# Peptides against a protein of PDB entry 5H65: the designs that were tried, part 235

Target 1, 294 residues: chain A of PDB entry 5H65
Amino acid sequence: QYLERTPLCAILKQKAPQQYRIRAKLRSYKPRRLFQSVKLHCPKCHLLQEVPHEGDLDIIFQDGATKTPDVKLQNTSLYDSKIWTTKNQKGRKVAVHFVKNNGILPLSNECLLLIEGGTLSEICKLSNKFNSVIPVRSGHEDLELLDLSAPFLIQGTIHHYGCKQCSSLRSIQNLNSLVDKTSWIPSSVAEALGIVPLQYVFVMTFTLDDGTGVLEAYLMDSDKFFQIPASEVLMDDDLQKSVDMIMDMFCPPGIKIDAYPWLECFIKSYNVTNGTDNQICYQIFDTTVAEDVI

## One batch from the design tools (peptide; made by RFdiffusion4, then SolubleMPNN)

Design b2_p29_4_s4 (from b2_p29_4, 16 letters changed)
Fold by OpenDDE base, seed 4:
Structure b2_p29_4_s4 (fold): chain B 294 residues (1-294), chain A 29 residues (1-29)
Amino acid sequence: as target 1 above (294 residues)
Amino acid sequence: TIAQIHEQLRALDESWDDSTTGFDMSFYK
């Protein structure tokens, strides 16, 4: 849809909802700690959640690591199991289940590991070597996902999370429904296990100024705005630097706004009702920032 | 829609610390 550029002063006078194309300077943005902008969003219940911190995961995995793997659940048609006893005072039992593809173990880079009893550190080490890892626990009759508060799938440095509210978890044997047991597409894994995947999103507030007016607009975007996936940025220093560079370009520190580059973007207005008060708010949408100064 | 989560956005906006720029290091090794 083509939209003519509209000055902010005109937009501020109009009723919502409407869509606009604007050209404005980024006067300021929140949060300034860009890592705070990365959230998890459920596409169904629309809950915004924090990305779990290492400490949160440590607790979950530590609890799981205190449980002994059930021998009866080892070595099924779906996976081959190997058990380790840690060389620590507690002598933890760690089970790694290697998911087979048509009865054959895939190559390490294509093999899905089900980890039972591993610590966060151990899981991370395995995820670096094996591209796909699912933390699991012994259920009554089958392996089960450990906890939706932890990733249901770890691929390299990417942690995939599911919504507790919207998910109806199914046991690990449901992975049998996947024909291709080598690629391990997160959405397919989630579907097989009854998980509603959470989406990584950048959540920010932009203060936009085009010289005619000033308005605040929310940004909620997964990968379009920066052309960088929110799902990867927390674990990749280079991507973080890129985001910082982009933000510094549009909102350079130490100089006046008159010298800021112009940002072209789309915004949509929407109504917010709070009791008797009606407010019009704005969201940035369908926008990709460019490195070129306009 | 964004309107559906506006209250959450507002709450986040109020909670954000603007004193520091950039990202923290990776939470995980």
Scores: peptide ipSAE 0.319, ipTM 0.728, DockQ to the pose 0.613
Fold by OpenDDE base, seed 5:
Structure b2_p29_4_s4 (fold): chain B 294 residues (1-294), chain A 29 residues (1-29)
Amino acid sequence: as target 1 above (294 residues)
Amino acid sequence: TIAQIHEQLRALDESWDDSTTGFDMSFYK
């Protein structure tokens, strides 16, 4: 994309919607805490949701761990099941179902595990070892996804979430529709299970100043702006440091704006009704500030 | 579109702590 540079003072006088290329300094931004900028977005209903806290997941999995796996649902053509009894006072039953590919167990790094009755800690350990894990529960006729408030798929440190509003869950046996039961692509798993996957996004507000004017623009981006996936940043210290460095570069603390670097970006204007007032707002789009971060 | 979620964005914007300048190193809740 190519647009001529337009000064902010000129942009502020124009009607929406329009697209602009600007050169401005980042006077300030919100939120100041990285974790607050990462949200889950549904591409269908457009609901923004918080990334669940560890405590929230603990509760969900603890509740699931109180349920005994149904023996009738173990060892199907789709998966082989193993059962453990914990040595704690509760003696909870944990079932691990190993999904087979054409009747054969895949290699550990390619095998999808269905976990029934596991704690968050146990599930995380298994996801690190086997890569792909789905928390499940015993339904009436089949295994079912445990809870859409928890990840429907955990791959390493990546938690994949689904939209409660837009998803129409199907039972685990629908994974049979996947021809390749080794790759476990999140979108494919979601489709098989009737899940609308949520997208990790950075959500921020930038205050931009080019010396001719000042405007605020929203940023909602998954992986282009920082060249860092929002889905990975919360679980990777190095990526967090990279984002920190980028933001500090454009908006360094303790110095005056005159010393700030210039930011080149694209913004689009749009109309919004605020009560009885109509206002023009702005969004940053199709902008990359750090191409060599990764 | 961004316009469709503007109300949500505005709500988030109002909720964020902007008392500090610069990037907060508190990445975790």
Scores: peptide ipSAE 0.318, ipTM 0.725, DockQ to the pose 0.479
Fold by OpenDDE base, seed 1:
Parts: sequence; C-alpha cells; structure tokens
Structure b2_p29_4_s4 (fold): chain B 294 residues (1-294), chain A 29 residues (1-29)
Amino acid sequence: as target 1 above (294 residues)
Amino acid sequence: TIAQIHEQLRALDESWDDSTTGFDMSFYK
C-alpha cells in the first residue's frame, strides 16, 4: 500500500487509517533546538517524560550520599565491596561493590559496579573506567536501586532510565539470575530488577510540502530516522552536530523552499477524537533520511 | 500507538510554538 508514491493532495482527501509513501520537501520543523526533541517514552504506560537535567541528578545523588553504607551488606557472594572516605572534611563514606561472575571478578571493562553514596561526578568518573554502573542504596536486607528518578544503569555516556509507574523494584541480589554477568544487557538488568525501561525518542513535528499540498506529520523515533540513537545524542557533541547538519540540509536558512532537497518517507494517517472535534493526523514511520534523500 | 499519546504530542507541539521553532503555519499551497 506504500509501494507507490502518493501526492499530498490525494492523501489529504482520504480517510484514516492508511499508509503512504511520499516525496516532499520539509518546509519547516519544530522544535528547532535538539535537546527539546529528546524525550523518554514508556512502552507500557505510554507516558512521555523529560530527560532529567544534570541538576536534578545532582540532588538525587547528593541525597543518597548522606546515607552511610550498611556494613552488613558488604562482601556477598555476588559482589566484593570497597569503602573509601572522601577527602572532604565531612568524611563521606562511599561504597563500591564489584559484581563477580561465578565468584570471580571480571575484567574492568566487563565489571558491573554498584555505587553507594557517590556523587554524580564520581559516578561518571567510574562509568568511564567501568562500562556498567548502578547507583544503589542500603536497604533493610539487601542493596536496592537508589532512585528511578536517576539512571538505573549507566554505561559509558548512556543513562538508562526506568518507569516509576510501571516498575516493581526488586533487590540487587536478583542480579544472580543473570547467566552472563559480563555483558550487562540493559534489558536483562531491568528485567532482573523489575524495571520497565524507558526508551529515548526524538519527538518532532514536520511540515511537509510536495507542491500539491501541505500536511503536518509527527516524528517519534529512537534511532532509525537520523541513524543516531536518541539515547546517545545528548551526551555527544559530534552526534548533536550531525543531527543539526541533517536538519539544516533539509531546511537551509535563508534559502527558498524551491531549492530544498526532496525527502522520501513513509507516513501513516490516524484518527484523533477530542470531544466533538475529529481530526486526521499523520506520523512518519520506517524512514531513514540518509537513505531517503533525493 | 501514536494515537494513544497524541494528546501528549499536541501539548508538546503547542509548547514549541515560539519564534525559535521554525514552524510554518501554512497548511496549504
């Protein structure tokens, strides 16, 4: 049904839902600022959320750092624990738990760290040396995830978040259920800990014009459209520049639309009802701009 | 699924409607 190109004027006359292949120019888009387009989406409850700001994370980890690690929870069969006192006058205690694989510590690049009492800065430093980090706190009988308002897993520059509404948290010892304690696949970690992982998505509105008609279409995509993961773009300047270059290519400033490049993409229509108001809306799907530019 | 979150998208869309959005209000040609 979307093998042949359909002009926008024809699409605008048809009822929803339908799928189309189109060739159009990107007249305009919003938001213009990349960081405003990156959101977190829950695949279960479908809530869209803002990516937490660094300041928000600072507060969460600062609060966690006020809690002293419980000595009784250190050095289990699952992990070896190291405690250090910070150099500040307060003498804050920080615990780092190194998760073992079959009773043996894996290589640093494959080792999962559980951090208790660390600041954002300290956690980030450790995540650069150790591929996987989980912020934790001392529970009554076991270590527990610190806070779902913060990442449940940090891997390099990627922050993995969980849905507060849909998650039913389990204690850290449930990581024992993982057969492979070296790769630390985010979805597996989430499952073991009872977390519904949130998905990074680009959310944008495109105004498309093929000369026969104009329509607005939403873009909600994780990594296909730009061939850049939404989960990585906020922490990588080069990726940000790449996205900006792509958008500038399709919408060059100071240039008339007649000179804009053509974009080939797939759109689907859907019905929206708001009280007595019935609307047909459109979404871009299964489209990669790098492959679909003419 | 997009229909399920449309109201959220609409709210975001409205919040982006300022001088920096680059949004063209022309829906016809």
Scores: peptide ipSAE 0.312, ipTM 0.724, DockQ to the pose 0.158; fails the geometry check
Fold by OpenDDE base, seed 3:
Structure b2_p29_4_s4 (fold): chain B 294 residues (1-294), chain A 29 residues (1-29)
Amino acid sequence: as target 1 above (294 residues)
Amino acid sequence: TIAQIHEQLRALDESWDDSTTGFDMSFYK
């Protein structure tokens, strides 16, 4: 797609909606801290949500750990169950259900674990050994997903979340509908369990300046702008560092804006009604920050 | 569309202003 480069001063005079190609310097951006920019977005209801913090998850799993696994739900055609009793004063029961593929336990790297009654620490330990983990609880007739406030699927360091508003949860036995019980594709798991998966997104506000004018533009992007997945950045120090380096490149500390590199990007304008006021806002789209910095 | 979530974006933007200063490394135009 080709668009003629337009100076910001000209853009600021135009009605919305329109698309533009611009060359501007990143004067400033918000938020300053990377973790504040990462959100969960529902593609269906479009609600933006905070990514749960470790403390939030700890509370959820702690509450789940107060419930005793139902013996009647153990060892089905879908999974084999093992029960552990903790050696603490509580004598807490932890159930791990190993999902089988056609009655056969797959290799550890292909095996899905259903964890019932585990703490965050215990779940993390198991997820490091087994690639796929689902926190569950005992329902009336079947195992059920523990809580959509927690990940419905943990794969390595990736936490997959679902939308509470849009999801209609189904019981664990619905995993039987999956022909391949070894790959555990998040979207397939979500579909089987009636979950609308949330998307990790970077949400930022850029102040752009090309010398002719200044405008603010929103960035909402999952993996294109930085060429780094928002879904992985929170749990990977190297990726966090990379994002920080990119932002420092465009906004180098301690120097004047005259020395800033130029950012080539696409922006689109859109109309917004705020009370009685109509205003035009801008969004960065279809832009990848690469080595095209000039 | 982004227009549909603008209210949320505006709220976030305001929260950032309240909680943290915008990252501005430029002193002047």
Scores: peptide ipSAE 0.314, ipTM 0.723, DockQ to the pose 0.155

Design b2_p29_5_s1 (from b2_p29_5, 19 letters changed)
Fold by OpenDDE base, seed 4:
Structure b2_p29_5_s1 (fold): chain B 294 residues (1-294), chain A 29 residues (1-29)
Amino acid sequence: as target 1 above (294 residues)
Amino acid sequence: SAAAQQQALSQLLQQLLELDAQWRAEEAA
């Protein structure tokens, strides 16, 4: 879209809702730490929640590992099963189910594994070798997703989560509805299993200053603003560094704002009721970071 | 064959699990 640039002083005097194109300097932002800015967002109920920590996942998978795989659920038309007994003191039964495509097992780089009884470490190692991993448990009549507090799908280092509030889980056999059982698109897997996938988002508040005025703008973005997926940044040191570099570039510490680069972005205003007060708020949208040519 | 594929994948998985178990045992000792 195209909009004429509007100075912040003019924007601050106008009623909401409206859309603007602005050119401003990033005076400050919060939160300052990247890991604090990455959240999970539900597109249906719009709840924001924290990305689960490794420790939380470890507990979930340890609990799952206490259950014994049901022999009756092994080796179906959908998947072939292999069972291991660990040699540690726990003697865990670990079941791996290899999902088939029309009765044929895909190559490892196209294969979906259903893991029953695996630890976080084991699951992560497997997800790095195989295309996709779904943590599961034995249900009454079929395999079921282990827990929505854990990822429903792991692909490499990417953990895909579902909304507990909005999801109506279906059993694993519903994966049969997928025409293509090689690509394992997260949204398709989610749909088949009745999961509303959560979206990784950067959540930040920018204080913008163009010399005529100052306003705070809210940023909630998944991959457009930084051209870096929020879904990958927590597990990739290089991506983290890139985001940090971008933020440092626009808001360098210890330097006067006069030396800051100009940020061009789109913002929209909207009304928010806060008690008896009607407040106008601003949100950044449809923006990729760029420097103005001086 | 499908059986051959399963065997190959199973062997690879077994290796990974065994390695992980060994590492954990060593760290705990």
Scores: peptide ipSAE 0.187, ipTM 0.790, DockQ to the pose 0.012
Fold by OpenDDE base, seed 5:
Structure b2_p29_5_s1 (fold): chain B 294 residues (1-294), chain A 29 residues (1-29)
Amino acid sequence: as target 1 above (294 residues)
Amino acid sequence: SAAAQQQALSQLLQQLLELDAQWRAEEAA
């Protein structure tokens, strides 16, 4: 898309909704800490929620670990099961179910594990060695996803979450509908299990100043703005450093705004009603700043 | 065979669980 540049002073006088191309300096931004800017977004209900913390997950998996795996649900056509009794923690039962592809167990790098009764630590260790891990529990007639407050799928260090509001969970046997039981595409797994997957997004507020006016613009972006996936940034120090470098470049600390580089971006205006108050807000869209980083 | 695959994977899992147990023990100490 192509738009002519519009000064902020002109934009501030116009009614919404409209789209603009602007050139402005990033006076400031919030939140300042990267980990605070990463959220989960539902593409269906548009609810924003926090990425669960390790402590939150610990609680969920600890609770799950108090339940004994149902023997009747072990060893189906879909998966082979192995049960452990831990030497510590009063002999806790842990079940691992190896999902089969057409009756054949895949290699570890293609294998989906269903984990029942595992702790966060155990699950994380397993996810580092196997392709995918789904934390599950014994339902009445089948294994079921443990909790949507926890990841429904873990692949390496990537945690895939589902929307509690929009998802209608189906039992694990619905994975049979997947033609390819080796790649374990998150969206396919989600669809099979009735999950609406959440999207990792960067959520930030930019204060933009072009010398003619000052405008606050909202940023919600998954991977375009920084050319870095929000889904990976929390688990990768190098990616975090890259984002920090980008932000420091546009908004360098300890330097006057006059020396800041110019940021070119697209913003759209929209109306927001808060009770009796009508306000025009602005959102950044279709913008990549990483291209400006050398 | 499937049995062979399962055995191999099972052995690996056991190793991982043992490592996890060790790690937890060390953390608690």
Scores: peptide ipSAE 0.188, ipTM 0.794, DockQ to the pose 0.013
Fold by OpenDDE base, seed 3:
Structure b2_p29_5_s1 (fold): chain B 294 residues (1-294), chain A 29 residues (1-29)
Amino acid sequence: as target 1 above (294 residues)
Amino acid sequence: SAAAQQQALSQLLQQLLELDAQWRAEEAA
């Protein structure tokens, strides 16, 4: 949409909700560490939650690995199963189920694996060799998703998470509803399993200054602002460096704000009510990083 | 052909699991 540029001093005097186009300098931002700015957002209930740490996942998968795969659930029309007994950890049973497409096993780059009893390390190794991995457990009548606190789908280095509140989990056999069992689109897998997928988002607070006023604006963005997917940044050092470079460019340390580049962006105002206190807040939207030289 | 493919994939998995086991053994030592 087209909006005329409005100075911050004028915006600060206006009631919400409204949309603005602004040109301002990024005086400061929070959090300073990139990994702290990446969150998971539910598009349905709008809850924000932390991306699980590796240590958290280790615990979940270690717990899952204590369970023995049910022999009765192996080798169905949907998947072929292979079982291993580890030499370590008291002879732990690990089951891998290869999902078939119309009764035929696909190539590794198209193959979905259901992992039962695997550790994080094992699962990660498998996800690097196969198209997709779903951590599962033996249910009463079917395989089931292991835990929504862990990824429901792993593709390469991308961990897909689901909302615990909004999801109504269905058994793994519901994957039969997928016509295409080769591409394994995360949204399709989620739908089949009754999962509301969470969205990776950058969450930051920008302090903006255009010389007429100072305004704090909230940034919640998935992939538009930096032109970098929030879903990939945590697992890619180069992407992390890119984001850091962008932030350092707009907010260089040890330099006076007068030398900062101008940031052009759209912000929207909205009302937040905390009891009797009505506050106007601002959020950046529909913005890709654009810089102007002074 | 499918059986052959599955066998190949299973062998790969076994190798990966063995590597993981070795790593954990080293960590525990």
Scores: peptide ipSAE 0.172, ipTM 0.789, DockQ to the pose 0.013
Fold by OpenDDE base, seed 2:
Structure b2_p29_5_s1 (fold): chain B 294 residues (1-294), chain A 29 residues (1-29)
Amino acid sequence: as target 1 above (294 residues)
Amino acid sequence: SAAAQQQALSQLLQQLLELDAQWRAEEAA
């Protein structure tokens, strides 16, 4: 869609909702630290959540490691199981279940592991060696997802989370419904297990100034704005540096705004009602800024 | 075949054992 450029002064006088194309300078933005801008968003209930910290995950997996795997749930038609006892940590029991594809075990690079009793460190190491890892626990009649506060799926360095509010968890045997048990597409795994997957998003507030007016615009974007996935940025130093460079380019420190580059973007206005108060807010959408930078 | 499946499992287990050995070595260091 083609939209003509509209000055901010004109936009500020108009009713919502509307869509605009603007050209403005990024006067400032919040939060300043990148890791603070990365959130988890539910596409169903729209709740924004913090990405769990390593310390949070350590606690969850440590608690899980205190539980003993149920022998009755090992070696099903869906998976083959291996149990071992650690020499330290009071002889901790760890169970690894290798998921089969139509009764056949896949290669390690296509293999899904179900893990009981693993620490965060162990799980991360396994996810680097094998295709996918799901932290699980022994339920009453089947293996179950360990905790939605932890990733339901780990692939390499990517942690996939589910919404606690919107998910209705199903037992692990529901993975049988997947026709392809080699690629382990996160959305397919989530669907099979009754999980509403959360989306990594960049959440920022931009103060935009085109010389005619100033407005604040909200940015919630997963991978378009920076052309960098929010899901990968926390685990990749180079991607973090790239985002920082982009932001520094548009909003360079120690320089007057007159020297800032122009930012072209799309914004949409919308109404927010808090009781009797009606406010017009703005959100950036369908905008890519990194095409010329990356 | 059953033999092929057992071989596949053995290979996966071997890889797991190698990781375990590495973890133990790292913890001891």
Scores: peptide ipSAE 0.213, ipTM 0.789, DockQ to the pose 0.011

Design b2_p29_5_s2 (from b2_p29_5, 18 letters changed)
Fold by OpenDDE base, seed 4:
Structure b2_p29_5_s2 (fold): chain B 294 residues (1-294), chain A 29 residues (1-29)
Amino acid sequence: as target 1 above (294 residues)
Amino acid sequence: SEAEKRAQEELLLKQLLELHEKELEEEAK
């Protein structure tokens, strides 16, 4: 889309909603720490939530590990099952189900594992050796997803989450609807299981200054702004460094704002009613960071 | 202990991988 550049002083005087192209310096941003800026967003109900902490997941999986796998649900046409008994004090049962593709067991790098009773550590290790892992529990007549508070699908280091509010969970046998049981596309898995997948997003507030005025703009973006997926950044040190480098470039510490590079971006204004107060807010959209130093 | 837990996890992983390989070999026959 094409928009003529508008100075911030003019924007600040105009009614919402409108779209603008701006050129401004990033005076400051919050939160400063990257991990605090990554959230989960539901595309349907638009709820924002925190990415679950490792400690939270530990509790969920520990609770799941107290449940005994149902022998009646093992070894179906969809999957082959193996059971282990741990040698610790509790002697917990761990069940792993290898999902088959048309009755054929795929190679590890193409295989989906359904796991009952696994710890977070065990699940993470398995996800590095197999294509995907789904934490499950024994339902009344079928395996079911363990808990939407935990990932419904783990691929490598990526944890896929679903919306509790918008999802209507279906049993594991619904994976039979997938023709290709080797690639395990997260959206396809989610659809089969009745899950509305949450989206990883960067959530930040930018203070923008073009010398004519100052305004705060909200950023909620999954992969366009930094050209880095929010879904991968938390588990990849190199990606984290890249984001930090970009932010440091636009907002370098210890340097005066006069020396900051110019940021070109699109912002949209919108009205927010808070009680009796009507406020105009701004959001960055359809923007990839670019440097304009003149 | 933590060391014992890690050992248990590694053993489980090893056994699972071995089982998977064995099953693949059997299906290939």
Scores: peptide ipSAE 0.276, ipTM 0.835, DockQ to the pose 0.010
Fold by OpenDDE base, seed 5:
Structure b2_p29_5_s2 (fold): chain B 294 residues (1-294), chain A 29 residues (1-29)
Amino acid sequence: as target 1 above (294 residues)
Amino acid sequence: SEAEKRAQEELLLKQLLELHEKELEEEAK
């Protein structure tokens, strides 16, 4: 898309909603820490929530591990089940269900595991060897997703989350609706289980200054702005470094703003009503800053 | 202990992998 450049001073005088192309310096941004900028966003209800911490997941899986797998739910047409009992004081039982493709067990790199009673550490280790892992629990008539506060699907280092508000969970046997039980596309798994998948997004506030004016612009982006997926950045040190480098380039510490590089981006204005106050806000959209880096 | 937990996790992983491989071999026959 094409828009002519508009100075910030002119934008600040105009009514919303409008779209603009701007050239400005990044005076500052929030939050400063990358981890704090990564959120989960629901595409339906638009709720933003924090990515769960390992500690949060530990609690969920610990609670799940206190439950005994139901033997009546083992070894169905969909999966083969195996049970292990740990030798610790608690005698924790772990049930693993290997999902079959048309009655055939797929290769490990194509195999989905359903796990009952697994710890976060165990699940993570398994996800590195098998295609995917779903934490589950024994329901009344079928296996069910353990908890939407935890990932509904783990593939390698990627944790897929679902929206608690918008999801209407269905039992594990609904995975039978999937024709292909080898690729385990997250969206397909989510659909089968009645889950509205959450999207990883970068959420930041930029203070932009072009010398004519200053405005704050909101950034919510999944993979376009940095050309780095928000879904992968938390688990990849190199990607984290890349984002940090980009931000340091546009907003270098220890030097004056006059030496900052120019940032070209698109922003849109919109009206926000807070009580009796009407405010115009700005959001960055359709902008990539890493074009020269790629 | 943490060492004991890690050992148990490694054992579980090993057993799962071995089980999976054995099942694949049986199906291939």
Scores: peptide ipSAE 0.094, ipTM 0.699, DockQ to the pose 0.010
Fold by OpenDDE base, seed 3:
Structure b2_p29_5_s2 (fold): chain B 294 residues (1-294), chain A 29 residues (1-29)
Amino acid sequence: as target 1 above (294 residues)
Amino acid sequence: SEAEKRAQEELLLKQLLELHEKELEEEAK
């Protein structure tokens, strides 16, 4: 896409929708905290929602741990089951189901675990040893996903979430439809279980200034702008530091804007109607920031 | 194949149990 660079003062006078290439300084941005900028986005209903906090997940898994695994649902053609009764003060029952591939138990790095009654800590540790973990509960006739407020799939440090509005959950036995029960692609798992997967996105508002004018541009991006996946940033301190460094580079604290580096990006304008009020908004698109000062 | 399956299951179980026991010990503190 070739676009001539347009000054902000000219853009501010034009009707939407249009696409522009701009060169501007990042005067300010919101939110300032990285954890506040990461959201979950549904590709179908387009709802934005917060990423659940550790405390939220703790509550969900604590509630799940109060439920007793159903003995009738253990050891099917799909999975082998192991049950433990804890001797701690809480007296939890933990059930782990090892999903098989055509009756064969895969290696740990290829194995999907279904877990009942596990704590967040236990699940996270298991996800580092096995390919994937799905928190489940005993349903009436089959194992079922525990709660869409929690991850439906955990792979390493990545928590995969589903949209409550758009998903129509199916029982665990629907994983049988997967030909390959070793790779456990999140989208395939989601499809089998009737889940619409949510997408991690950075959501930020940039105040851009090129000396001719000032405008606010909306950023919603998964992994292109920072070249850092939004899905991984919350669980990786190094990635968080990288994002912070990028933002500090473009918007250094305690420094005058005249010394700020130039940011080159694409923005598109669009109309938003709130009752009788028409507003033109701007969104950053198809832009990757360089770590080097322009 | 059956023997291999059992061996793999036992290995996985041992790993799981070790982890689980450690978690329980921490909760008991």
Scores: peptide ipSAE 0.121, ipTM 0.742, DockQ to the pose 0.012
Fold by OpenDDE base, seed 1:
Structure b2_p29_5_s2 (fold): chain B 294 residues (1-294), chain A 29 residues (1-29)
Amino acid sequence: as target 1 above (294 residues)
Amino acid sequence: SEAEKRAQEELLLKQLLELHEKELEEEAK
């Protein structure tokens, strides 16, 4: 960008809002643990939410498994259904619905499964064999999404979540509106079902020091800063290691800050009103550090 | 055929579920 570098000491004296280009050392950052830095963000209401843990999902799916699939909702023009009764767990009923494309059953790698009564483990296994999985339940007149506290769509290891506040859920038959019933684009699925999809974001606070001053800058980024998608990092050990390496490079443990590398980034200042007090805060934007690591 | 594809998928799902059940049984021990 065309912005000239500004020392932090000068920035700290200026009113907001403004944009700056800076060169500073990363003195420290929080949270230190990567999994704590990954959040879900709603593009409409802007609420930040925690990514559900496996334990949370287990509870949701366990509850869902206590419900009995409605026979009346099986085998529609949209999907073919099969029911299993488990040998254990008091004969739990599991319904799997294979979504068809214009009446034709797709191949596994193109097939969307609607799972009713499945456990997290079962759903995860199925998502690795089929294109996508949607956890559902039997509604009054149609299958419905199980719970927005759980993923509305699982593709491989990617969990897609929706905003409870902004979504107006529609029944499963609304998937008929999709022209492409093979690729199962998450945004299209969300739109058909009335879901506002949440976005995975890295949320971190950087303490930046250029020798003239120190300021804290907020980072909320989905895939630009690390050139790593926040949506994939939690389920990929290699990506996690990459992020950790980047952070360790800029903020190496056990080393004095004098030896830290310089970080070049863009920050913007903005005003935050807290009662009668006006505070100036800073946010990192339009910055990529991955190229600087190499 | 479509029927064959369905049968194959159903078999796969059955196997997966059975595998899961076995795992649960082992964990319970």
Scores: peptide ipSAE 0.124, ipTM 0.750, DockQ to the pose 0.012

